# Peptides against a protein of PDB entry 5X9X: the designs that were tried, part 9

Target 1, 41 residues: chain A of PDB entry 5X9X
Amino acid sequence: SSVSELEQRLRDVKNTNSRFRKALMEKENELQALIRKLGPE

## One batch from the design tools (peptide; made by RFdiffusion4, then SolubleMPNN)

Design b1_p10_8_s2 (from b1_p10_8, 6 letters changed)
Fold by OpenDDE base, seed 1:
Structure b1_p10_8_s2 (fold): chain B 41 residues (1-41), chain A 10 residues (1-10)
Amino acid sequence: as target 1 above (41 residues)
Amino acid sequence: KAEEEVRKLL
């Protein structure tokens, strides 16, 4: 049904959002580690 | 190396 499809799409969006949030956190952590390695330059 | 790895993240 239209309602069930919308509920499914909402779940999919939430799942992808969660995955991207995790990926961004990991990238930020790696970026910070690399910035520390770079030092002032 | 570090600069290149940073560039890949951006």
Scores: peptide ipSAE 0.048, ipTM 0.644, DockQ to the pose 0.392
Fold by OpenDDE base, seed 4:
Structure b1_p10_8_s2 (fold): chain B 41 residues (1-41), chain A 10 residues (1-10)
Amino acid sequence: as target 1 above (41 residues)
Amino acid sequence: KAEEEVRKLL
């Protein structure tokens, strides 16, 4: 049904959002570590 | 090196 399809789309969006949030956190952490290594260089 | 690793992130 239309309701079921919308519920599925919402689940898909939430899953995508969660994945990207995790990826951004990991990239930010690595970036910070690399910035510390680079220092003023 | 660090610069290369940054490039991978971008």
Scores: peptide ipSAE 0.049, ipTM 0.638, DockQ to the pose 0.391
Fold by OpenDDE base, seed 2:
Parts: C-alpha cells; sequence; structure tokens
Structure b1_p10_8_s2 (fold): chain B 41 residues (1-41), chain A 10 residues (1-10)
C-alpha cells in the first residue's frame, strides 16, 4: 500500500542517515587526531 | 603523513 511504501522509505532514510552520522563522527575523530599530530605548524 | 591522511578524509 501507499502507506506501507512510505513507511519503508522512512526506514530506509533513517538507516542511511544513521550510517552517514556514524561515518561523519569517525571522520571527525580521525581529523582531530591528525590535527593534534600537526601541532601549531 | 598526517597531511596525506587528511587528504583521504576529504
Amino acid sequence: as target 1 above (41 residues)
Amino acid sequence: KAEEEVRKLL
């Protein structure tokens, strides 16, 4: 049904959003670690 | 090395 398809799309968007949020967090953590290695230079 | 790793993140 139209409702079930919309519910499925919402689940898919939520899953995609969650995956990207995790990836961004991991990249931010790595970036911060690299910035610390670079120091003031 | 750090600069190369930053390039990979972008």
Scores: peptide ipSAE 0.049, ipTM 0.642, DockQ to the pose 0.390; fails the geometry check
Fold by OpenDDE base, seed 5:
Structure b1_p10_8_s2 (fold): chain B 41 residues (1-41), chain A 10 residues (1-10)
Amino acid sequence: as target 1 above (41 residues)
Amino acid sequence: KAEEEVRKLL
């Protein structure tokens, strides 16, 4: 049904959003760790 | 090495 399809699309968007947020957090953490390892160079 | 890894993240 139209309602079921909208619910599915909402779930898919939420899952995609969650995955991107996790990826951004991981990249930010790794970036911070690498910056700490870098000297003034 | 660290600089290269940062470049990959961007």
Scores: peptide ipSAE 0.049, ipTM 0.644, DockQ to the pose 0.398

Design b1_p10_8_s3 (from b1_p10_8, 3 letters changed)
Fold by OpenDDE base, seed 4:
Structure b1_p10_8_s3 (fold): chain B 41 residues (1-41), chain A 10 residues (1-10)
Amino acid sequence: as target 1 above (41 residues)
Amino acid sequence: KALEEVLKEL
């Protein structure tokens, strides 16, 4: 049904969103690690 | 300190 299709699309969007959020967090952590290596020491 | 050592060579 149209409702079932919309529910499926919503689940897909949420899953994609979650994956991108995780990827961004990991990239931010890596960036922070690299920035720390460029510290004053 | 590590960065400072690298910069000395530039």
Scores: peptide ipSAE 0.025, ipTM 0.388, DockQ to the pose 0.231; fails the geometry check
Fold by OpenDDE base, seed 1:
Structure b1_p10_8_s3 (fold): chain B 41 residues (1-41), chain A 10 residues (1-10)
Amino acid sequence: as target 1 above (41 residues)
Amino acid sequence: KALEEVLKEL
């Protein structure tokens, strides 16, 4: 049904969102580590 | 400090 399809799409979006949030966090941590390495030290 | 050491070699 249309309702079940929308529920499925919502689950898919939530899963994708979670994956991208994790990836962004990891990239931010990596970037900050590089910034520290290239700092004034 | 690490960057400064690298820059000295340039």
Scores: peptide ipSAE 0.025, ipTM 0.407, DockQ to the pose 0.239; fails the geometry check
Fold by OpenDDE base, seed 2:
Structure b1_p10_8_s3 (fold): chain B 41 residues (1-41), chain A 10 residues (1-10)
Amino acid sequence: as target 1 above (41 residues)
Amino acid sequence: KALEEVLKEL
């Protein structure tokens, strides 16, 4: 049904959003680690 | 300090 399809699409968007959030956090942590390595030492 | 050592050789 149309309602079932919309519910499925919403789940897909939420899953995609969660995956991107995780990827962004991982990249930010990686970048911060590199920045710390390039400190004043 | 490690970066400074690299940079001074450039």
Scores: peptide ipSAE 0.025, ipTM 0.383, DockQ to the pose 0.236; fails the geometry check
Fold by OpenDDE base, seed 5:
Structure b1_p10_8_s3 (fold): chain B 41 residues (1-41), chain A 10 residues (1-10)
Amino acid sequence: as target 1 above (41 residues)
Amino acid sequence: KALEEVLKEL
């Protein structure tokens, strides 16, 4: 039904959103680690 | 100190 299709689309969008948020967090952590290595020492 | 070690080799 149209309702079940909309529910499926909402689940798919939420899953995609969660995956991208995780990827952004991992990239930020990677950048911060590199910044620490390039510090003044 | 890590950056300084790299820079002195250039």
Scores: peptide ipSAE 0.025, ipTM 0.410, DockQ to the pose 0.301; fails the geometry check

Design b1_p10_8_s4 (from b1_p10_8, 4 letters changed)
Fold by OpenDDE base, seed 3:
Structure b1_p10_8_s4 (fold): chain B 41 residues (1-41), chain A 10 residues (1-10)
Amino acid sequence: as target 1 above (41 residues)
Amino acid sequence: KALEEVQKEL
């Protein structure tokens, strides 16, 4: 049904959003680690 | 200093 399809799309969007948020956090942590290695600049 | 500002924005 149209309702069940919309519910599925909402779940898919939420899952995608969660995955990208996690990926961005991991990239941020790696960048911060690399910045620390560069020194006190 | 510039790198510290970058760190703040992350």
Scores: peptide ipSAE 0.030, ipTM 0.546, DockQ to the pose 0.240; fails the geometry check
Fold by OpenDDE base, seed 2:
Structure b1_p10_8_s4 (fold): chain B 41 residues (1-41), chain A 10 residues (1-10)
Amino acid sequence: as target 1 above (41 residues)
Amino acid sequence: KALEEVQKEL
């Protein structure tokens, strides 16, 4: 049904958002670690 | 100092 499809799409969007948020956090942490390795300047 | 400013924006 249209309702079940909308519910599925909402779940998919939430899952995608969660995955992207995790990926962005990991990239931020990786970048910060690399910056720290360059020195305190 | 420049690297510290970059870190603040992350």
Scores: peptide ipSAE 0.029, ipTM 0.539, DockQ to the pose 0.239; fails the geometry check
Fold by OpenDDE base, seed 4:
Formats: C-alpha cells, structure tokens, sequence
Structure b1_p10_8_s4 (fold): chain B 41 residues (1-41), chain A 10 residues (1-10)
C-alpha cells in the first residue's frame, strides 16, 4: 500500500542518515587525532 | 591557537 511504501522509504532514509552520521563522527574523530599530532598550535 | 580554532568547528 501507499502507507507501507512510505513507511519503508522512511526506514531507508533513517538507516542512510544513521550510516552517514556514524561516518561523519568517525571522520571527525580521525581529523581531531591528526590535528592533535600537528602540535599545540 | 589556529589549530584550536579549527578544532572548535569539528
């Protein structure tokens, strides 16, 4: 049904959003670690 | 100091 399709699309968007949020967090943490290695500037 | 400012934006 139209409702079930919308629910599925919403789940897919939420899953994609969660994956990208995790990836961004990991990249942020890596950047911070690399920045710290550059020194106290 | 400059790196600290960059870190604030992360």
Amino acid sequence: as target 1 above (41 residues)
Amino acid sequence: KALEEVQKEL
Scores: peptide ipSAE 0.024, ipTM 0.537, DockQ to the pose 0.244; fails the geometry check
Fold by OpenDDE base, seed 1:
Structure b1_p10_8_s4 (fold): chain B 41 residues (1-41), chain A 10 residues (1-10)
Amino acid sequence: as target 1 above (41 residues)
Amino acid sequence: KALEEVQKEL
């Protein structure tokens, strides 16, 4: 049904959002590590 | 100093 499809799409969006949030956190941590390596400028 | 400003934006 249209309701079931919308529920599925919502789950997919939430899962995708969670994955991207994790990826962004990992990239942020890597960038911060690189900034620290570059120096205290 | 410049890198601190960059880090604040992240």
Scores: peptide ipSAE 0.025, ipTM 0.544, DockQ to the pose 0.245; fails the geometry check

## One batch from the design tools (peptide; made by RFdiffusion4, then SolubleMPNN)

Design b1_p11_1_s1 (from b1_p11_1, 8 letters changed)
Fold by OpenDDE base, seed 2:
Structure b1_p11_1_s1 (fold): chain B 41 residues (1-41), chain A 11 residues (1-11)
Amino acid sequence: as target 1 above (41 residues)
Amino acid sequence: AVEKLQQELAE
C-alpha cells in the first residue's frame, strides 16, 4: 500500500541518515588526528 | 595546523 511504501521509505531515510552521521563523526576524528600530526602550524 | 593542512591541499 501507499502507506507501507512511505513507511519503508522513511526507514530507508533513517538508515541512510544514521550511516552518514557515523561517517561524518569518523571523518571528523580522522581530520583531528591529521591536525595533531601537522602540529601547531 | 589548519592553515598548514589547507596549504597542503592547495598544492
Scores: peptide ipSAE 0.022, ipTM 0.511, DockQ to the pose 0.016; fails the geometry check
Fold by OpenDDE base, seed 4:
Structure b1_p11_1_s1 (fold): chain B 41 residues (1-41), chain A 11 residues (1-11)
Amino acid sequence: as target 1 above (41 residues)
Amino acid sequence: AVEKLQQELAE
């Protein structure tokens, strides 16, 4: 049904959003680790 | 570190 399709799309968007948020957090952590290695500059 | 990176990117 139209309702079930919209519910599925919403779940897919939420899952995709969660995955990208996690990926961005991991990239930020990696970036900060590299910055720490560079020193106080 | 951030200042150094910004300088390198500006060159």
Scores: peptide ipSAE 0.033, ipTM 0.453, DockQ to the pose 0.015; fails the geometry check
Fold by OpenDDE base, seed 5:
Structure b1_p11_1_s1 (fold): chain B 41 residues (1-41), chain A 11 residues (1-11)
Amino acid sequence: as target 1 above (41 residues)
Amino acid sequence: AVEKLQQELAE
């Protein structure tokens, strides 16, 4: 049904959102690691 | 650290 399709799309968007949030966290951690390599400057 | 990165990019 149209309702079930919209519910599925909402779940898919939430799953995609969660995956990208995880990727951004990993990128931020890598960025911080690189910043630490530069030293206190 | 960020300052050093900015300096390296400027060079």
Scores: peptide ipSAE 0.022, ipTM 0.476, DockQ to the pose 0.014; fails the geometry check
Fold by OpenDDE base, seed 1:
Structure b1_p11_1_s1 (fold): chain B 41 residues (1-41), chain A 11 residues (1-11)
Amino acid sequence: as target 1 above (41 residues)
Amino acid sequence: AVEKLQQELAE
């Protein structure tokens, strides 16, 4: 049904959002690691 | 650190 499809799409969007939030956190950690390697400059 | 990284990326 249209309702079940919308519920499925909402779940998919939430899952995708969660995955991207995790990816952004990991990229921030990578960036900070590189900054630490560069020093205080 | 950030300034150095930005400088390297600008090259």
Scores: peptide ipSAE 0.023, ipTM 0.499, DockQ to the pose 0.016; fails the geometry check

Design b1_p11_1_s2 (from b1_p11_1, 9 letters changed)
Fold by OpenDDE base, seed 1:
Structure b1_p11_1_s2 (fold): chain B 41 residues (1-41), chain A 11 residues (1-11)
Amino acid sequence: as target 1 above (41 residues)
Amino acid sequence: ELERLQEELNK
């Protein structure tokens, strides 16, 4: 049904959003690790 | 020192 399709699309968007959020956090952590390696200044 | 630069970048 159209409702079931909308619910599925919403789940897919939420899952994709969650994956991108995790990826961004990982990249931020990697960036911060590199910054820390440059020195304490 | 890098903290200040990061703050400026995030403006």
Scores: peptide ipSAE 0.020, ipTM 0.384, DockQ to the pose 0.019; fails the geometry check
Fold by OpenDDE base, seed 4:
Parts: C-alpha cells; sequence; structure tokens
Structure b1_p11_1_s2 (fold): chain B 41 residues (1-41), chain A 11 residues (1-11)
C-alpha cells in the first residue's frame, strides 16, 4: 500500500542517515588522530 | 601551524 511504501522509504532514509552519521564520526576520529600525529602547530 | 593551514583551507 501507499502507506507501507512511505514507511519503507522513511526506514531507508533513516538507515542512510545513520550510515552517513557513522561515517562522519569515523572520519572525524581519523582526522583527530592525524592532527595528533602532526603535533602542535 | 595548524591554525595557518586552517586559514588557508577557508580562503
Amino acid sequence: as target 1 above (41 residues)
Amino acid sequence: ELERLQEELNK
């Protein structure tokens, strides 16, 4: 049904959003690790 | 200097 399709689309958007948020967090952690390796500048 | 590099990236 139209309702079921909209519910599925909402789940897909939330899953995609969660994946991107996780990826951004991992990239931030990687960036901070690299900054620490560079030392105080 | 990290601050200098950040300034360059923000130009």
Scores: peptide ipSAE 0.019, ipTM 0.365, DockQ to the pose 0.017
Fold by OpenDDE base, seed 3:
Structure b1_p11_1_s2 (fold): chain B 41 residues (1-41), chain A 11 residues (1-11)
Amino acid sequence: as target 1 above (41 residues)
Amino acid sequence: ELERLQEELNK
């Protein structure tokens, strides 16, 4: 049904959002580690 | 010095 399709789309958007948030957090940690290697704060 | 850059990344 149209309602079921909208519910599926909402789930897909939420899953995509979660994946991107995880990727951004991992990249932030990676960049922070590289910054620490560049020298003293 | 690099502390500022780390703070900006965490915004």
Scores: peptide ipSAE 0.022, ipTM 0.458, DockQ to the pose 0.022; fails the geometry check
Fold by OpenDDE base, seed 2:
Structure b1_p11_1_s2 (fold): chain B 41 residues (1-41), chain A 11 residues (1-11)
Amino acid sequence: as target 1 above (41 residues)
Amino acid sequence: ELERLQEELNK
């Protein structure tokens, strides 16, 4: 029970971490697209 | 212009 709870917490942390990493990458790509749209000045 | 602004932001 204690072990299974810790395993569940680890899975939840890993899933959350993965989702945040993906979100950060997508936001960086969005920002770079906007920068390119504004031009090289 | 953007390059200048980025340089100022990164100071």
Scores: peptide ipSAE 0.020, ipTM 0.362, DockQ to the pose 0.016; fails the geometry check

Design b1_p11_1_s3 (from b1_p11_1, 8 letters changed)
Fold by OpenDDE base, seed 3:
Structure b1_p11_1_s3 (fold): chain B 41 residues (1-41), chain A 11 residues (1-11)
Amino acid sequence: as target 1 above (41 residues)
Amino acid sequence: SLEKLQEELAK
């Protein structure tokens, strides 16, 4: 049904959102590690 | 520093 399709689309969007949030967190951690290596100079 | 590099790049 159209309702079940919308529910599935919502689940897919939530899953995609969660994956991108995790990826952004990992990239932020990587960036911070590089900043620490560069130092305050 | 990163800030210094960014300042040079921004010139």
Scores: peptide ipSAE 0.027, ipTM 0.392, DockQ to the pose 0.014; fails the geometry check
Fold by OpenDDE base, seed 1:
Structure b1_p11_1_s3 (fold): chain B 41 residues (1-41), chain A 11 residues (1-11)
Amino acid sequence: as target 1 above (41 residues)
Amino acid sequence: SLEKLQEELAK
């Protein structure tokens, strides 16, 4: 049904959003680690 | 230092 399709699309969007949020968090952590490795010099 | 590197890059 149209409702079922919309529910599926919503789940897919949420899953995609969650994956990107996780990726951004991991990249931020990676960048912070690199910044710490570089140091203030 | 990072500051010195940034200064050189800004030239």
Scores: peptide ipSAE 0.027, ipTM 0.353, DockQ to the pose 0.012; fails the geometry check
Fold by OpenDDE base, seed 4:
Structure b1_p11_1_s3 (fold): chain B 41 residues (1-41), chain A 11 residues (1-11)
Amino acid sequence: as target 1 above (41 residues)
Amino acid sequence: SLEKLQEELAK
């Protein structure tokens, strides 16, 4: 049904959003680690 | 360290 399709799309969007949030967090951590390596030390 | 490497490079 249209409702079930919308519910599925909402779940898919939420899952995609969660995955991208995780990826961004990982990239931020990686970036910070690299910044520390390039730091004044 | 990067600082040490930079110091050596600057010599």
Scores: peptide ipSAE 0.030, ipTM 0.350, DockQ to the pose 0.009
Fold by OpenDDE base, seed 2:
Structure b1_p11_1_s3 (fold): chain B 41 residues (1-41), chain A 11 residues (1-11)
Amino acid sequence: as target 1 above (41 residues)
Amino acid sequence: SLEKLQEELAK
């Protein structure tokens, strides 16, 4: 049904959003680690 | 410094 399809789309969007948030957090952590390695120069 | 490099790149 249209309702079930919209519910499925909402779940898919939420899952995609969650995955991207996790990826961004990991990349931010990696970036910060690299920044620390560069030092205060 | 990193800060100075970032400032230059931001221009």
Scores: peptide ipSAE 0.025, ipTM 0.386, DockQ to the pose 0.016; fails the geometry check

Design b1_p11_1_s4 (from b1_p11_1, 9 letters changed)
Fold by OpenDDE base, seed 5:
Structure b1_p11_1_s4 (fold): chain B 41 residues (1-41), chain A 11 residues (1-11)
Amino acid sequence: as target 1 above (41 residues)
Amino acid sequence: SEEELQRLLAE
């Protein structure tokens, strides 16, 4: 049904959002490590 | 390094 399709799309969007949030967190951690290596330079 | 940061941001 139209409702079930919309619910599925919402689940897919939420899943994608969660995956990107995890990826961003990992990138932030890597960036912070590199920033510390850069120091005042 | 600055170059490493830029590479990471581009990934």
Scores: peptide ipSAE 0.039, ipTM 0.610, DockQ to the pose 0.021
Fold by OpenDDE base, seed 4:
Structure b1_p11_1_s4 (fold): chain B 41 residues (1-41), chain A 11 residues (1-11)
Amino acid sequence: as target 1 above (41 residues)
Amino acid sequence: SEEELQRLLAE
């Protein structure tokens, strides 16, 4: 149904959002590690 | 797009 399709799309968006949030967190952690390697903050 | 975001995150 239209409702079930919209609910599925919402789930897909939430899953995608969660994946990107995790990726951004990992990239930020990596960036901070690289910054530390460059020298004292 | 998701593909564009993936490219930005790729190293």
Scores: peptide ipSAE 0.035, ipTM 0.555, DockQ to the pose 0.044
Fold by OpenDDE base, seed 3:
Structure b1_p11_1_s4 (fold): chain B 41 residues (1-41), chain A 11 residues (1-11)
Amino acid sequence: as target 1 above (41 residues)
Amino acid sequence: SEEELQRLLAE
């Protein structure tokens, strides 16, 4: 049904958003670790 | 390393 299709689209968007948020957090942590290794010099 | 950081920033 149209309702079930809209509910599925909403679930897909939420899942995609959650996955991208996690990926961005992991990349930020990796970047910060590299910045710490580089030091102030 | 600087090279690794640059690779991450280029993604």
Scores: peptide ipSAE 0.037, ipTM 0.605, DockQ to the pose 0.020
Fold by OpenDDE base, seed 1:
Structure b1_p11_1_s4 (fold): chain B 41 residues (1-41), chain A 11 residues (1-11)
Amino acid sequence: as target 1 above (41 residues)
Amino acid sequence: SEEELQRLLAE
């Protein structure tokens, strides 16, 4: 049904959003680690 | 390293 399709789309968007958030967090952690390595210390 | 940073930025 159209409702079921919309619910599926919402789940897909939420899953994609969660995955991107996790990826961004990981990349930010990597960047911070690299910034510390490249820093004057 | 700088190279690692460049790789990260290129992704």
Scores: peptide ipSAE 0.036, ipTM 0.605, DockQ to the pose 0.020

Design b1_p11_2_s2 (from b1_p11_2, 6 letters changed)
Fold by OpenDDE base, seed 3:
Structure b1_p11_2_s2 (fold): chain B 41 residues (1-41), chain A 11 residues (1-11)
Amino acid sequence: as target 1 above (41 residues)
Amino acid sequence: EEELRRLEEEL
């Protein structure tokens, strides 16, 4: 049904959003590690 | 500081 397809699309968007949020957090952690290595210390 | 000093000594 049109409703079940919209519910599936909403689940897919939520899953994609969760994956991107995790990837951004991992990239921020990588950047912070590089900033510490390149810091003035 | 210490890692920068080591890198500067390698140059």
Scores: peptide ipSAE 0.020, ipTM 0.359, DockQ to the pose 0.009; fails the geometry check
Fold by OpenDDE base, seed 5:
Structure b1_p11_2_s2 (fold): chain B 41 residues (1-41), chain A 11 residues (1-11)
Amino acid sequence: as target 1 above (41 residues)
Amino acid sequence: EEELRRLEEEL
């Protein structure tokens, strides 16, 4: 049904959003590691 | 990923 299709699209958007949030957290951790390398040893 | 890896190689 059209309702079931919209529910599926909403699940797909939520899954995509969760993946992007995880990727941003990983990028922030990588950036922080680089900043620490630039800091005083 | 690749851009951060390049920055790590320059350090």
Scores: peptide ipSAE 0.030, ipTM 0.538, DockQ to the pose 0.017
Fold by OpenDDE base, seed 2:
Formats: C-alpha cells, structure tokens, sequence
Structure b1_p11_2_s2 (fold): chain B 41 residues (1-41), chain A 11 residues (1-11)
C-alpha cells in the first residue's frame, strides 16, 4: 500500500541519517586530532 | 610548541 511504502521510505531515511551521523562524528574526531597535531605545541 | 620550534630550526 502507499502507506506501507511511505513507512519503508521513512525507515530507509532514518537508517541513512544514522549512518551519516556516525560518519560525521568519526570525521570530526579525525579533524580534531589533526588540529591538535598542527597546534602551537 | 617543541615540535614547531624544531620545524622552524629546519627552515
């Protein structure tokens, strides 16, 4: 049904969003580590 | 600081 397709699309968007949030957190941690290495110390 | 000082001494 159209409702079941919309529910599936919402699940897929939530899963994609969760994956991107995890990737962004990992990249932020990598960037902060590089910033510390390039810092004044 | 110490690593930056070493890099500056190599220039």
Amino acid sequence: as target 1 above (41 residues)
Amino acid sequence: EEELRRLEEEL
Scores: peptide ipSAE 0.020, ipTM 0.341, DockQ to the pose 0.009; fails the geometry check
Fold by OpenDDE base, seed 1:
Structure b1_p11_2_s2 (fold): chain B 41 residues (1-41), chain A 11 residues (1-11)
Amino acid sequence: as target 1 above (41 residues)
Amino acid sequence: EEELRRLEEEL
């Protein structure tokens, strides 16, 4: 049904959002590691 | 500083 399809799309968007949030956190951690390496040490 | 010095020596 159209409702079931919208519910599925909402689940897919939530899953995609969670994956992107994880990827952004990993990239931020990589960036912070590079910033520390480029620090005044 | 020491790591920067090492990097400069490699250039």
Scores: peptide ipSAE 0.018, ipTM 0.352, DockQ to the pose 0.009; fails the geometry check

Design b1_p11_2_s4 (from b1_p11_2, 5 letters changed)
Fold by OpenDDE base, seed 3:
Structure b1_p11_2_s4 (fold): chain B 41 residues (1-41), chain A 11 residues (1-11)
Amino acid sequence: as target 1 above (41 residues)
Amino acid sequence: EEELEELEEKL
């Protein structure tokens, strides 16, 4: 049904958002490790 | 260090 398709699209968007948030967190950790090598605090 | 914590809170 149109409702079930919209619910599926909403789940897919939430899953995509969660994946991007995880990738950003991993990149932040990588940047933090580089900053620690370049200077204090 | 504190500036990086503030950036992490924005993610």
Scores: peptide ipSAE 0.036, ipTM 0.546, DockQ to the pose 0.033
Fold by OpenDDE base, seed 2:
Structure b1_p11_2_s4 (fold): chain B 41 residues (1-41), chain A 11 residues (1-11)
Amino acid sequence: as target 1 above (41 residues)
Amino acid sequence: EEELEELEEKL
């Protein structure tokens, strides 16, 4: 049904959003680790 | 839609 399709799309968008948030956090952590390695120490 | 699925598979 059109309702079931909209519910599926909403689940997919929530999953995508969660994955992108995790990827952004991992990339920020990687950047901070590189900044510490390239720092004046 | 396919481009988003391909991007999700790479994550």
Scores: peptide ipSAE 0.045, ipTM 0.650, DockQ to the pose 0.049
Fold by OpenDDE base, seed 5:
Structure b1_p11_2_s4 (fold): chain B 41 residues (1-41), chain A 11 residues (1-11)
Amino acid sequence: as target 1 above (41 residues)
Amino acid sequence: EEELEELEEKL
């Protein structure tokens, strides 16, 4: 049904958004680790 | 829609 399709699309968008948030956090952690290696410390 | 799938494949 159109309702079940919209519910599926909403679940997919929420899953995508969660994956992007996780990837951004992992990339930020990677950047911080690189900054610490390249930093004056 | 395709752009979101392409973005998911890059993650």
Scores: peptide ipSAE 0.046, ipTM 0.653, DockQ to the pose 0.050
Fold by OpenDDE base, seed 1:
Structure b1_p11_2_s4 (fold): chain B 41 residues (1-41), chain A 11 residues (1-11)
Amino acid sequence: as target 1 above (41 residues)
Amino acid sequence: EEELEELEEKL
């Protein structure tokens, strides 16, 4: 049904959003590690 | 839709 398809699309978008949020956090952690290595300390 | 799947495969 169109409702079941919309519910599936909403789940997929939520999963995608969660994955992108995780990837952004990992990239921020990587950048912070590089900044610490390049810092004057 | 296809663009979202392609983005998911790159993660």
Scores: peptide ipSAE 0.046, ipTM 0.656, DockQ to the pose 0.050

Design b1_p11_3_s1 (from b1_p11_3, 3 letters changed)
Fold by OpenDDE base, seed 5:
Structure b1_p11_3_s1 (fold): chain B 41 residues (1-41), chain A 11 residues (1-11)
Amino acid sequence: as target 1 above (41 residues)
Amino acid sequence: EELDELLEKLR
């Protein structure tokens, strides 16, 4: 049904959103680690 | 530490 399709699309968007948020967090942590290597030491 | 030494060599 149209309702079931919309529910599935919403689940897919939520999953995609969660994946991107996780990827951004991991990249921020990676960048922070690199910045520390370039620190005043 | 090592970066400061490298930057000093470029001065």
Scores: peptide ipSAE 0.021, ipTM 0.326, DockQ to the pose 0.009; fails the geometry check
Fold by OpenDDE base, seed 1:
Structure b1_p11_3_s1 (fold): chain B 41 residues (1-41), chain A 11 residues (1-11)
Amino acid sequence: as target 1 above (41 residues)
Amino acid sequence: EELDELLEKLR
């Protein structure tokens, strides 16, 4: 149904959002590690 | 302290 399709799309968006949030957090951590290597905080 | 400022810019 149209409703079930919208619910599925919402789940897909939430899952994608969660994945990207995790990826961004990991990249932030990588950058933080590099910053720490470069010099004083 | 400077690291905190840098992290804040990323958010």
Scores: peptide ipSAE 0.032, ipTM 0.459, DockQ to the pose 0.024
Fold by OpenDDE base, seed 2:
Structure b1_p11_3_s1 (fold): chain B 41 residues (1-41), chain A 11 residues (1-11)
Amino acid sequence: as target 1 above (41 residues)
Amino acid sequence: EELDELLEKLR
């Protein structure tokens, strides 16, 4: 049904969003570590 | 310190 399709799309968007947020956090931490290795804060 | 502000803008 159209309702079940919308529910599925919402789940897919939430899952994608969660994955990207986690990846972003990890990249932010990586960048911070690399910048510290360069010296300046 | 300025980096923390930049990271916050990405969230």
Scores: peptide ipSAE 0.036, ipTM 0.476, DockQ to the pose 0.029
Fold by OpenDDE base, seed 3:
Order: C-alpha cells, then sequence, then structure tokens
Structure b1_p11_3_s1 (fold): chain B 41 residues (1-41), chain A 11 residues (1-11)
C-alpha cells in the first residue's frame, strides 16, 4: 500500500543516514590522527 | 581540544 511504501522509504532514508554518519565518524577519526602529527590539539 | 570542537560541528 501507499502507507507501507512510505514507511519503507523512511526506513531506507534512516539506514542511509546511519551509514553516512558512520563513514563521517571514521573520517573524523582519521583527520584527527593526521592533524595531531601536524600540530597541537 | 579546539579540533574536537571543530569535528563536533560536522556531526
Amino acid sequence: as target 1 above (41 residues)
Amino acid sequence: EELDELLEKLR
């Protein structure tokens, strides 16, 4: 149904958001490690 | 510490 399709799309958006948040966190950690080598915190 | 504040803005 239209309602079930919208619910599925919402779940898909939330899952996509979660994946991007995870990738961002990993890149934040990588950048922090690199910057520590360049200078002060 | 300042870097942590900058990273937090990206969340």
Scores: peptide ipSAE 0.037, ipTM 0.481, DockQ to the pose 0.029; fails the geometry check

